# Peptides against a protein of PDB entry 4QMF: the designs that were tried, part 38

Target 1, 175 residues: chain A of PDB entry 4QMF
Amino acid sequence: ESSFMTLFPKYRESYLKTIWNDVTRALDKHNIACVLDLVEGSMTVKTTRKTYDPAIILKARDLIKLLARSVPFPQAVKILQDDMACDVIKIGNFVTNKERFVKRRQRLVGPNGNTLKALELLTKCYILVQGNTVSAMGPFKGLKEVRRVVEDCMKNIHPIYHIKELMIKRELAKR

## One batch from the design tools (peptide; aimed at target 1 R107 A118 I160 Y161)

Design b2_p24_1 (made by RFdiffusion4)
Pose (drawn by RFdiffusion4):
Structure b2_p24_1 (pose): chain A 175 residues (1-175), chain P 24 residues (1-24)
Amino acid sequence: as target 1 above (175 residues)
Amino acid sequence: EEEEEEEFLEKVIEELEEELEEEE
């Protein structure tokens, strides 16, 4: 009955092609069927007659979505867990110019990926920047903070204010 | 480990401040 599909870019195909057996196995635990269409370049997740809880298909949809945005499989299967939520942030329709887009995304990740890592430490979330998207995984509150930072960064508001704020909040909680 | 993390975050703040001043 329930079926969700997603598209993936070609540079990702090889990785998925070699880890797909691990994906259908992880999904087999929940009795969710999955197909990988190479010609179309797509992934599909479906519920079956023998699926215990059909709602997990939503999580399965998130899994393949994370896999389409260059999130590694070991990190991605965590979405099949309970205390795990995700958010794939689209950053394509903020800037019409290409140069400025790269400027702000590079600002988002920063030198040596430090400021991106700092966000991971402060929001307690896994974050991955790829092409037109920023994929995030972890606590709901931290996810809200990540989306806030990313969306406000793709707009010309620098992430320094947010990082400082989160640092102050963290130290205040330490007390 | 906590001290290393604080030092890292302080370094990130310095980098961000330098980057914001350059852009201004």

Design b2_p24_1_s1 (made by RFdiffusion4, then SolubleMPNN; from b2_p24_1, 7 letters changed)
Fold by OpenDDE base, seed 3:
Structure b2_p24_1_s1 (fold): chain B 175 residues (1-175), chain A 24 residues (1-24)
Amino acid sequence: as target 1 above (175 residues)
Amino acid sequence: MEEEEERFLKEVLEELERELKEEE
């Protein structure tokens, strides 16, 4: 029997309540049980006697992890697919100065979210910047690139340099 | 689709280059 629990912030409670039936239905297909605890502010996933694939519980763990980090359900649920991976990158520890942190985090998003959209296109990933984390979903190679860009950005390397590099690589791959 | 993406990416680069210049 395997069980995983994750805490979620208070501001996420209302949304999680609205989609929890959908979470339950998605996990039921894999015979994974789930519990939303509004008092504790936690989500739990559990294997059952009918769970056949031991790996699916790890995907369920990732699902609730993504949901806790503000990834919307229609995107987060894709983690249950075999070909989909995710990464939750903690960015809060790179900079001690709050203003510098906010500035560098904002560079990942850019004007009108265009920097983020560019990164998503180039890496073939979904990317969400929220609070002290960046959540990403996609192929492993793309996730590796996302992590590099995100961490470098928090280390004061502007995403534009990586975008340029990725664009060049894309052009070379067309030849 | 690819051509539209390419145009978008180029526009983003131009925008970011302007912003980078303003931040420095």
Scores: peptide ipSAE 0.618, ipTM 0.928, DockQ to the pose 0.830
OpenDDE base, seeds 1, 2, 4, 5: peptide ipSAE 0.618, 0.615, 0.616, 0.616; ipTM 0.929, 0.928, 0.928, 0.928

Design b2_p24_1_s2 (made by RFdiffusion4, then SolubleMPNN; from b2_p24_1, 7 letters changed)
Fold by OpenDDE base, seed 1:
Structure b2_p24_1_s2 (fold): chain B 175 residues (1-175), chain A 24 residues (1-24)
Amino acid sequence: as target 1 above (175 residues)
Amino acid sequence: SEAEEEKFLKEVIEELEKELEEEK
């Protein structure tokens, strides 16, 4: 039997408590057991003797990973779908200067969140910028694009250049 | 709609270009 555990920050505790019954119900459909440990601050998912699909445990792992990184449950639970993939991109180690980090991270969001929305549209992904990570969900091809844009942004390449490139590619694909 | 998305994307580019100019 397989199990996976993910730690979550203290500020997520209250939310996770409120949605944990929903998590349990969603995973029960796949005969995956789950545990919320408030003392340790962890989530655990486990296969059971009744688990039918051995691959679903990996999706369950991804589910708790996403939840730990502040992705809301209604979005995170979509990871259990076969056609949905995810990526958690660590951005905290690209820049040592805090102010520079904040500035570059903010560029991913942009004015009124429009940069992020543009990226979501162009990549067909859900994207959440939170803390030292960017969480993304969507098709694998789109996720690769998201990672490129995010990492380049932290390397001081403004997302606008990627947005323009993605728009050109989209237009060419229509022809 | 696709047309609406295209319009939005163009507006975003304009906003970001303006921002880049202001950062100089």
Scores: peptide ipSAE 0.658, ipTM 0.945, DockQ to the pose 0.810
OpenDDE base, seeds 2, 3, 4, 5: peptide ipSAE 0.655, 0.656, 0.657, 0.654; ipTM 0.944, 0.944, 0.945, 0.944

Design b2_p24_1_s3 (made by RFdiffusion4, then SolubleMPNN; from b2_p24_1 with E1D E3K E4K E10K E18K)
Fold by OpenDDE base, seed 1:
Structure b2_p24_1_s3 (fold): chain B 175 residues (1-175), chain A 24 residues (1-24)
Amino acid sequence: as target 1 above (175 residues)
Amino acid sequence: DEKKEEEFLKKVIEELEKELEEEE
């Protein structure tokens, strides 16, 4: 039997408690068992003897990973779909200076969240910037683009350059 | 729908260009 566990921060506990029955129900459809440990601050998913698709456990792993990083359940649960992939990009170690980190992270969001929305449109991904991570969900190609933009942003390459590039690529694809 | 997206993207670029100018 395969098992995966992820830790979650304390501030996420209250939310996870409220949605855990929904998590259980979603995973039960695939005969995946799950456990929320409030003492340890962990989520666990496990295959059972009734698990038919062995690959679904990897999606379950991704589900709890996304939930731990503040992705809302209605969005995170979409990872169980065959055509949906995800990525959790760690951004906290690119810059040692806190102010510089905050500034660069804010560039990903932009004024009124418009930079992020533009990136979501161009990559066809869902993107959540939270704490020291960026969570993304969507097609593999889009996820690759998101990771590039996010990492480059933390390396002081402004997202505008990538947005322009993606727009050009989009126009070329229409021809 | 596509036209609206294009307009939005152009707006975003304009906003970001303005921000870059202010940072320089």
Scores: peptide ipSAE 0.652, ipTM 0.941, DockQ to the pose 0.787
OpenDDE base, seeds 2, 3, 4, 5: peptide ipSAE 0.650, 0.651, 0.651, 0.649; ipTM 0.941, 0.941, 0.941, 0.941

Design b2_p24_1_s4 (made by RFdiffusion4, then SolubleMPNN; from b2_p24_1 with E1K E7K E10K I13L E22K)
Fold by OpenDDE base, seed 1:
Structure b2_p24_1_s4 (fold): chain B 175 residues (1-175), chain A 24 residues (1-24)
Amino acid sequence: as target 1 above (175 residues)
Amino acid sequence: KEEEEEKFLKKVLEELEEELEKEE
């Protein structure tokens, strides 16, 4: 039997309590057990004797990881689909200066969130910028691109350069 | 839909170019 546990911040507790029955129901379809521990502030997923696909536990692990990082359940649960992958990119350690961190993180979002929307469109990914992490869901190729853009942004390479590149690639793919 | 997406992307580029100019 395999199990995975993730911690979640206190501010997520109320939301997780609200959706936990839905999490349980989604995982029950795959015979994966789950536990929400409000005292420890953790989520756990476990295989059971009835778990047919041993790989589904890894997707369940990813589900609770995404939920811990503020991805809403209706989006996070899509990770259980075969063609869906995810990435949680830690961005908090690229710069020590808080103001610089905030500025660079804000560049990922951009005016009216349009930079983020453009990146989502070009990579075919869902992207959530929250706290010290960026969560992404989508095809592997798209996720690789998202990680590159996010990390480069934290290294002071503005997302515009990547957006231009992705737009050019998109146009070339139409030919 | 594709035309709308293209229009959106062009708008975003323009916005970002303006933001870069402000940072310089």
Scores: peptide ipSAE 0.659, ipTM 0.944, DockQ to the pose 0.838
OpenDDE base, seeds 2, 3, 4, 5: peptide ipSAE 0.656, 0.657, 0.657, 0.656; ipTM 0.943, 0.943, 0.942, 0.943

Design b2_p24_2 (made by RFdiffusion4)
Pose (drawn by RFdiffusion4):
Structure b2_p24_2 (pose): chain A 175 residues (1-175), chain P 24 residues (1-24)
Amino acid sequence: as target 1 above (175 residues)
Amino acid sequence: SEDEFLEKVIEELEEQLEEEEEEE
């Protein structure tokens, strides 16, 4: 009955092609069927007659969505867990110009990926920047903070204010 | 340490923000 599909870029195909057996196995634990269409370049997840809880299909949809945005499989299967939520942030329709987009995304990740790592430490979330998207995984509150930072960064508001704020909040909680 | 790393990141972000202000 329930079926969700997503598209993936070609540079990702090879990785998925070699880890797909691991995906259908992880999904087999929940009795969710899945197909990888190479010609179309898509992934599909479906519920079956023998699926215990159909609602997990939503999580399965998230899994393949994370896989389409260059999130590594070991990190991605965590979405099938309970205390795990995700958010794939679209950053394409903020800037019409290409140069400025790269400028703000590069500001988002920063030198040596430090400021991106700092956000991972402060929001307690896994974050990955790829092409037109920023994929995040972890606690709901930290996810809200990540989306806030990313969206406010793709708009010309620098991430320094946010990082400082989160650092102050963290030290205040330390007390 | 983590605190040292975050302080270093703040320094890097302050430098980057000053460069953006100068460009403006």

Design b2_p24_2_s1 (made by RFdiffusion4, then SolubleMPNN; from b2_p24_2 with D3E E7K E15K Q16E E21K E22K)
Fold by OpenDDE base, seed 1:
Structure b2_p24_2_s1 (fold): chain B 175 residues (1-175), chain A 24 residues (1-24)
Amino acid sequence: as target 1 above (175 residues)
Amino acid sequence: SEEEFLKKVIEELEKELEEEKKEE
């Protein structure tokens, strides 16, 4: 049997408590057990003797990882679908200067969140910028594109250049 | 439309980028 554990920050505790019954219900459908430890500040998922698909535990692992990084449950639970993948991109170590970090992170979001929305459309991914991470969910190809844009942004390459590139690629793909 | 939205975003970002360059 397999087990995975993820720590979560204190500010997520209240939310996780409110949705944990829903998490349990979703995982029960796959015979995956789960535990919320409020003392340690951790979530655990584990296979049981009744787990039919051994691979589902990896998706359960991803679920708690996403939840720990502030992805809302209605979105995070989609990771249990076969056609859905995810990525958690650490952005906190690209820049040592706090002000520069905040500025570059804000570029990912843009005016009224429009930069982020554009990236979501062009990559067919869900994207959440929170704290020192960017969480993304979608097709594998789209996730690779998201990671490139996010990391380049933290390296001071403005997302506009990638958006233009993606738009051109999209146009070329039309028949 | 999505196309119109994307074009709008590009225009907004181009404006912002230009303003940032002026501040440097």
Scores: peptide ipSAE 0.643, ipTM 0.932, DockQ to the pose 0.852
OpenDDE base, seeds 2, 3, 4, 5: peptide ipSAE 0.641, 0.640, 0.641, 0.640; ipTM 0.931, 0.930, 0.931, 0.931

Design b2_p24_2_s2 (made by RFdiffusion4, then SolubleMPNN; from b2_p24_2 with D3E I10L E15K Q16E E21K E22K)
Fold by OpenDDE base, seed 1:
Structure b2_p24_2_s2 (fold): chain B 175 residues (1-175), chain A 24 residues (1-24)
Amino acid sequence: as target 1 above (175 residues)
Amino acid sequence: SEEEFLEKVLEELEKELEEEKKEE
């Protein structure tokens, strides 16, 4: 049997408590057990003797990882679908200067969140910028594109250049 | 439309980028 554990920050505790019954219900459908430890501040998922698909535990692992990084449950639970993948991109170590970090992270969001929405549309991904991470969910190809844009942005390459590229590619793909 | 939205975003970002360059 397999087990995975993820720590979560204190500010997520209240939310996780409110949705944990829903998490349990979703995982029960796959015979995956789960535990919320409020003392340690951790979530655990584990296979049981009744787990039919051994691979589902990896998706359960991803679920708690996403939840720990502030992805809402209605979105995070989609990771249990076969056609859905995810990525958690660490952005906190690209820049040592706090002000520069905040500025570059804000570029990912843009005016009224429109940069982020454009990226979501062009990559067919869900994207959440939170703290020192960017969480993304979608097709594998789209996730690779998201990671490239996010990391380049933290390296001071403005997202506009990638958006232009993606728009051109999209246009070329139209028939 | 999605296309109109993307074009709008591009214009907004071009303006923002230009303003950032002026501040440098």
Scores: peptide ipSAE 0.636, ipTM 0.931, DockQ to the pose 0.827
OpenDDE base, seeds 2, 3, 4, 5: peptide ipSAE 0.634, 0.634, 0.634, 0.634; ipTM 0.930, 0.930, 0.931, 0.931

Design b2_p24_2_s3 (made by RFdiffusion4, then SolubleMPNN; from b2_p24_2, 8 letters changed)
Fold by OpenDDE base, seed 3:
Structure b2_p24_2_s3 (fold): chain B 175 residues (1-175), chain A 24 residues (1-24)
Amino acid sequence: as target 1 above (175 residues)
Amino acid sequence: SEEEFLKKVLEELEEELEKEKKEK
């Protein structure tokens, strides 16, 4: 049988404990087993003899990956749907200076979270900025756009330039 | 509306960008 494991930070433990029954129930529908290890700080998903779709284990892998990166369960569980894709973008290695890192990461969020919301609207994705990663869920085309904006931001290209471009593209698509 | 929101965001970001340039 196939299995995948992901580690999660300690600050995520309390939340994961509260929603783990929901995780189990969601995966049971697909005959995927799961384990929360509080000692190791890990989540594991496994196929069973009753698992019919061999590809669902990959979605289960993505589910625990998203949960480990602070995506709320009601959003993360949508990854089990056939039409939903995700991406976890590592942003912690673009800049060595901590202050610069924080500044650039904050640009993705913007005042009152409006930059992030604008990006979500323009790409038709869910986007969460947390720690050293950005998690996104949505169509592949939108995910590619998100990754470009996020990585460019960490490379000191302000998101405003991408937002302008996306707005222009959106307007052109309406015609 | 979404269009109004996006326009507002652009204005906010332009202001923030100018502030950052002045602080450097």
Scores: peptide ipSAE 0.648, ipTM 0.937, DockQ to the pose 0.797
OpenDDE base, seeds 1, 2, 4, 5: peptide ipSAE 0.647, 0.648, 0.646, 0.647; ipTM 0.936, 0.936, 0.936, 0.936

Design b2_p24_2_s4 (made by RFdiffusion4, then SolubleMPNN; from b2_p24_2, 7 letters changed)
Fold by OpenDDE base, seed 1:
Structure b2_p24_2_s4 (fold): chain B 175 residues (1-175), chain A 24 residues (1-24)
Amino acid sequence: as target 1 above (175 residues)
Amino acid sequence: SEEEFLEEVLKELEEELEKEKEEE
């Protein structure tokens, strides 16, 4: 049997408490057990003797990882679908200067969140910028594109250049 | 439409990028 554990920050505790019954219900459908430890500040998922698909535990692992990084449950739970993948991109170590970090991270969001919305549309992904990570969910190809844009942005390459590229590719793909 | 939205975003970002360059 397999087990995975993820720590979560204190500010997520209240939310996780409110949705944990829903998490349990979703995982029960796959015979995956789960535990919320408020003392340690951790979530655990584990296979049981009744787990039918051994691979589902990896998706359960991803679920708690996403929840720990502030992805809302209604979105995070979609990771249990076969056609859905995810990525958690660490952005906190690209820049040592705090002001520069904040500025570059804000570029991912853009005016009124429109940069992020454009990226979501062009990559067919869900994207959440939170703290020192960017969480993304979607097709594998789209996730690769998101990671490239996010990391390049933290390396001072403005997202506009990638958006232009993606728009051109999208147009070329139309028939 | 999605296309109109993307074009508007591109315009906004071009303006923001130019503004940032002027501030440097």
Scores: peptide ipSAE 0.636, ipTM 0.927, DockQ to the pose 0.815
OpenDDE base, seeds 2, 3, 4, 5: peptide ipSAE 0.634, 0.634, 0.634, 0.632; ipTM 0.926, 0.925, 0.926, 0.926

Design b2_p24_3 (made by RFdiffusion4)
Pose (drawn by RFdiffusion4):
Structure b2_p24_3 (pose): chain A 175 residues (1-175), chain P 24 residues (1-24)
Amino acid sequence: as target 1 above (175 residues)
Amino acid sequence: EEEEKEFLEKVIEELEEQLEEEEE
């Protein structure tokens, strides 16, 4: 009955093609069927007659969505867990110009990826920047903070204020 | 914990330098 599908770019195809057997196996634990269409370049997840809890299909949808945005499989299967949520942030429709987009996304990740790593440490979330999207995984509150930072960064508001704020909050909680 | 603190202080310095360059 329930079926969700997503599209993936070609540069991702090879990786998925070699790890797909691991995906259907992880999904087999929940009795969710999945197909990988190479010509169309898509992934599909479906519920079956023997699926125990159909609602997990939502998590399965998130899994393949994370897989379509260059999130590694070992990190991605964690979405099938309970205390895990995700958020794939679209950053494409903030800037009409291409140079400024790269400028702000590079500002989002920063030198050596440090500021991006700093966000991972402060929001306690896994964050991955790829093309037109920023994929995040972890606690709901930290996810809200990540979306706030990313969205406010793709708009010309620098991430330094947010990082400082989160650092101050963290030290205040340390007390 | 100490390593993380040092790392975050370094990140603040980098961000301050980047923000100053953008203001110029």

Design b2_p24_3_s1 (made by RFdiffusion4, then SolubleMPNN; from b2_p24_3, 9 letters changed)
Fold by OpenDDE base, seed 1:
Structure b2_p24_3_s1 (fold): chain B 175 residues (1-175), chain A 24 residues (1-24)
Amino acid sequence: as target 1 above (175 residues)
Amino acid sequence: EEEEEKFLEEVLKILEKELKEEEE
């Protein structure tokens, strides 16, 4: 039997406690067991003897990973779908200066969140910028683009250059 | 979608303005 565990930050505890019954119900459909440990601050998923699809445990792993990084349950649970992939991009170590970090992270979001919305449209991904991570969900090709934009942004390449590139590619793909 | 295209064009304009302001 396979098991995966992830830690979550203290500020996430109240939310996770609130939605954990929904997590349990979603995973029960796949015969995956789950445990929320409030003392340790961890979530665990496990296969059972009744688990039919052995690959679903990897999606369950991704589910708890997304939840730990502040992705809301109604969005995170979509990871259990066959056509949905995810990525959690660590951004906290690209820059040592806190002010520079905050500035570059804010560029991903942009005025009124419009930069982020543009990226979501162009990549067909859900994107959440939170703390020291960016969580993304969508098609594999889109996720690759998201990671490139996010990492380059933290390396001081403004998202506008990637947005322009993606818009050109989109236009060229039109018939 | 026409609305999406208009939105993307507007975002580019806003971001170009921001870049110009940061360089000054």
Scores: peptide ipSAE 0.620, ipTM 0.932, DockQ to the pose 0.784
OpenDDE base, seeds 2, 3, 4, 5: peptide ipSAE 0.592, 0.597, 0.620, 0.617; ipTM 0.925, 0.926, 0.931, 0.931

Design b2_p24_3_s2 (made by RFdiffusion4, then SolubleMPNN; from b2_p24_3, 10 letters changed)
Fold by OpenDDE base, seed 1:
Structure b2_p24_3_s2 (fold): chain B 175 residues (1-175), chain A 24 residues (1-24)
Amino acid sequence: as target 1 above (175 residues)
Amino acid sequence: DEEEEKFLEEVLKELEKELEEEKK
């Protein structure tokens, strides 16, 4: 039997408690067992003897990973769909200076969140910037683009350059 | 689709302005 565990930060505990019955119900449909450990601060998913699709455990792993990184359950649970992939991009180690980190992270969001919304539209992904990670969900091609933009942003390449590129590519694809 | 294009154009304008301000 396969098992995966992820830790979650303390501030996430209250939310996870409120939605855990929903998590259990969603995973029960696939005969995946799950456990929320409030003492350790962990989530665990496990295959059972009744698990039919062996690949679903990997999606369950991704589900708890997304939940640990503040993705809301209604969005995170979509990872169980066959056509949905995800990525959790660690951004905390690109810059040592805290002010520089905050500035570059803010560039991903932009004024009124419009930069992020533009990126979501152009990549067809859901994107959440939270703490030291960026969580993304969508098609593989889109996720690859998101990772490039996010990492480059943390390397001091402004997202505008990528947005322009993606817009040009989109226009060319219409022709 | 037309609304999305309009939105993207506005975002570019906003970001260009932001870049110009950061250079000063």
Scores: peptide ipSAE 0.631, ipTM 0.940, DockQ to the pose 0.789
OpenDDE base, seeds 2, 3, 4, 5: peptide ipSAE 0.628, 0.631, 0.629, 0.628; ipTM 0.939, 0.939, 0.938, 0.939

Design b2_p24_3_s3 (made by RFdiffusion4, then SolubleMPNN; from b2_p24_3, 12 letters changed)
Fold by OpenDDE base, seed 1:
Structure b2_p24_3_s3 (fold): chain B 175 residues (1-175), chain A 24 residues (1-24)
Amino acid sequence: as target 1 above (175 residues)
Amino acid sequence: SKKEEEFLKEVLKQLEEELKKEEE
C-alpha cells in the first residue's frame, strides 16, 4: 500500500474544510482513501486493497499538492484525468530581495492579469501564481514552456520575449 | 479564434508599453 502526505498553510484550512467532502467523493471513485488533519495541517492519500489502478495514487498525490498551493478544487480535481499533468514551480529562491521578487512575480501576471492569460492560451495550461509558487496544469509540452517562462521571469527575463516566441510558433503551426 | 488573436495582439502591445516604461 502507498501513502503520500502534503502540508498546507494555515490560511488554506477553512477552504479545505469546506471542500473536503468533495475531495473524498472524487477519490472514492478510484478507491483512494484520504485524510485531512487539521491539527498537523496535512492532507494524506492512500491506496486501498480495492484500488484498481496503482498509478492513480500518484495523481491523488498531485491533487493534494495542488490544493495545498491554493488551486481551487474544481480545477485541481482535473488532475485525476489521464491526459492532465501538473507542475508546482518554486519561485521564492530566485531572488533574495523582497521588492525585486514581488516585481518579477507581478510581471508574470501583468496588466489586468493579461500576461498570465496570454501564457495560458499559448501553452494550453491553467496557471496560478500564488505566494512562492506557480501551479500549472495541462499537457507536458505546455508545462515545460510554462516552467521556462516562469523561471526566466524570476531571472529577470521579461515574459514578453517568450510570448512573442510562442506567438510566432503558433502562427507557423497554422496550415 | 479571431477573438484570441486580437487578445494576443493587444497583450503584446500592452507589454511593449510596460517594457518601455521600465526602461525609461
Scores: peptide ipSAE 0.640, ipTM 0.939, DockQ to the pose 0.830
OpenDDE base, seeds 2, 3, 4, 5: peptide ipSAE 0.638, 0.637, 0.638, 0.637; ipTM 0.938, 0.937, 0.938, 0.938

Design b2_p24_3_s4 (made by RFdiffusion4, then SolubleMPNN; from b2_p24_3, 10 letters changed)
Fold by OpenDDE base, seed 3:
Structure b2_p24_3_s4 (fold): chain B 175 residues (1-175), chain A 24 residues (1-24)
Amino acid sequence: as target 1 above (175 residues)
Amino acid sequence: SEEEEKFLEEVLKQLEEELEEEKK
């Protein structure tokens, strides 16, 4: 039987403890078992003899991955839906200079988070920038667009250029 | 929606202004 484990940072422990019953309940619907190990700082999901859909374990894997990267449970649990995909984009390795990294990451978020919100609307994705990763959830097409914008941003291409492009595409789609 | 369109336009304006400030 299949099993997947992910580690989570210490600062995430308190939150994960509070929502773990909800995680368990959500996964129980699919006959997937889960374990929160506070000593190791890990989450584990595994199939059981009653697991019907073999693909659901991969979604469960994605669920704990998203939770480990600070995605709130009400959003992360949507990954269990058939039409929902996710991506975790590592952004910490694009720039070695810390100040440059912080600046470019901040551009992705923008003032009051408006840049990110605009990207979410245009791509129909949920996007969370946290630490050295960007987590995204949504349709595959949207996820591809998000990854492009995020990576380009870390390569010093301002998100505004992609926003303009996406707005144009959106307008054309209305015709 | 119309509200979303207005939001996007406002964000675009804000970002354009920010870019101009960064060029200085």
Scores: peptide ipSAE 0.624, ipTM 0.937, DockQ to the pose 0.763
OpenDDE base, seeds 1, 2, 4, 5: peptide ipSAE 0.624, 0.623, 0.623, 0.624; ipTM 0.938, 0.938, 0.937, 0.938

Design b2_p24_4 (made by RFdiffusion4)
Pose (drawn by RFdiffusion4):
Structure b2_p24_4 (pose): chain A 175 residues (1-175), chain P 24 residues (1-24)
Amino acid sequence: as target 1 above (175 residues)
Amino acid sequence: SEEEFFEELDEELEELAEKIIEES
């Protein structure tokens, strides 16, 4: 009955093609069927007659969405857990110009990926920047903070104010 | 002037980010 599908870019196909057996196995635990269409370049997740809880299909949809945005499989299967939520942030329709987009995304990740790592440490979330999207996984509150930072960064508001704020909040909680 | 302002913010943010990583 329930079926969700997503598209993936070609540079991702090889990775998925070799890890797909691991995906249908992880989904088999929940009795969710899945197909990988190479010609169309898509992934599809479906519920079956023998699926215990159909609502997990939403999580399965998130899994393949994370897989379409270059999130590694071992990190991605965690979405099938309970205390795990995700957010794939679209950053494409903020800047019409291409140079400025790269400038702000590179500001988002920063030198050696340090400021991106700092966000991971402060929001307690896994964050991955890829092409037109920023994929995030972890606690709901930290996810809200990540979306806030990313969206406010793709707009010309620098992430330094946010990082400082989160650092101050963390030290205040330390007390 | 606006570009210099953002360069200064970038340098300050990099130092802050290195500190946070070390502390972690």

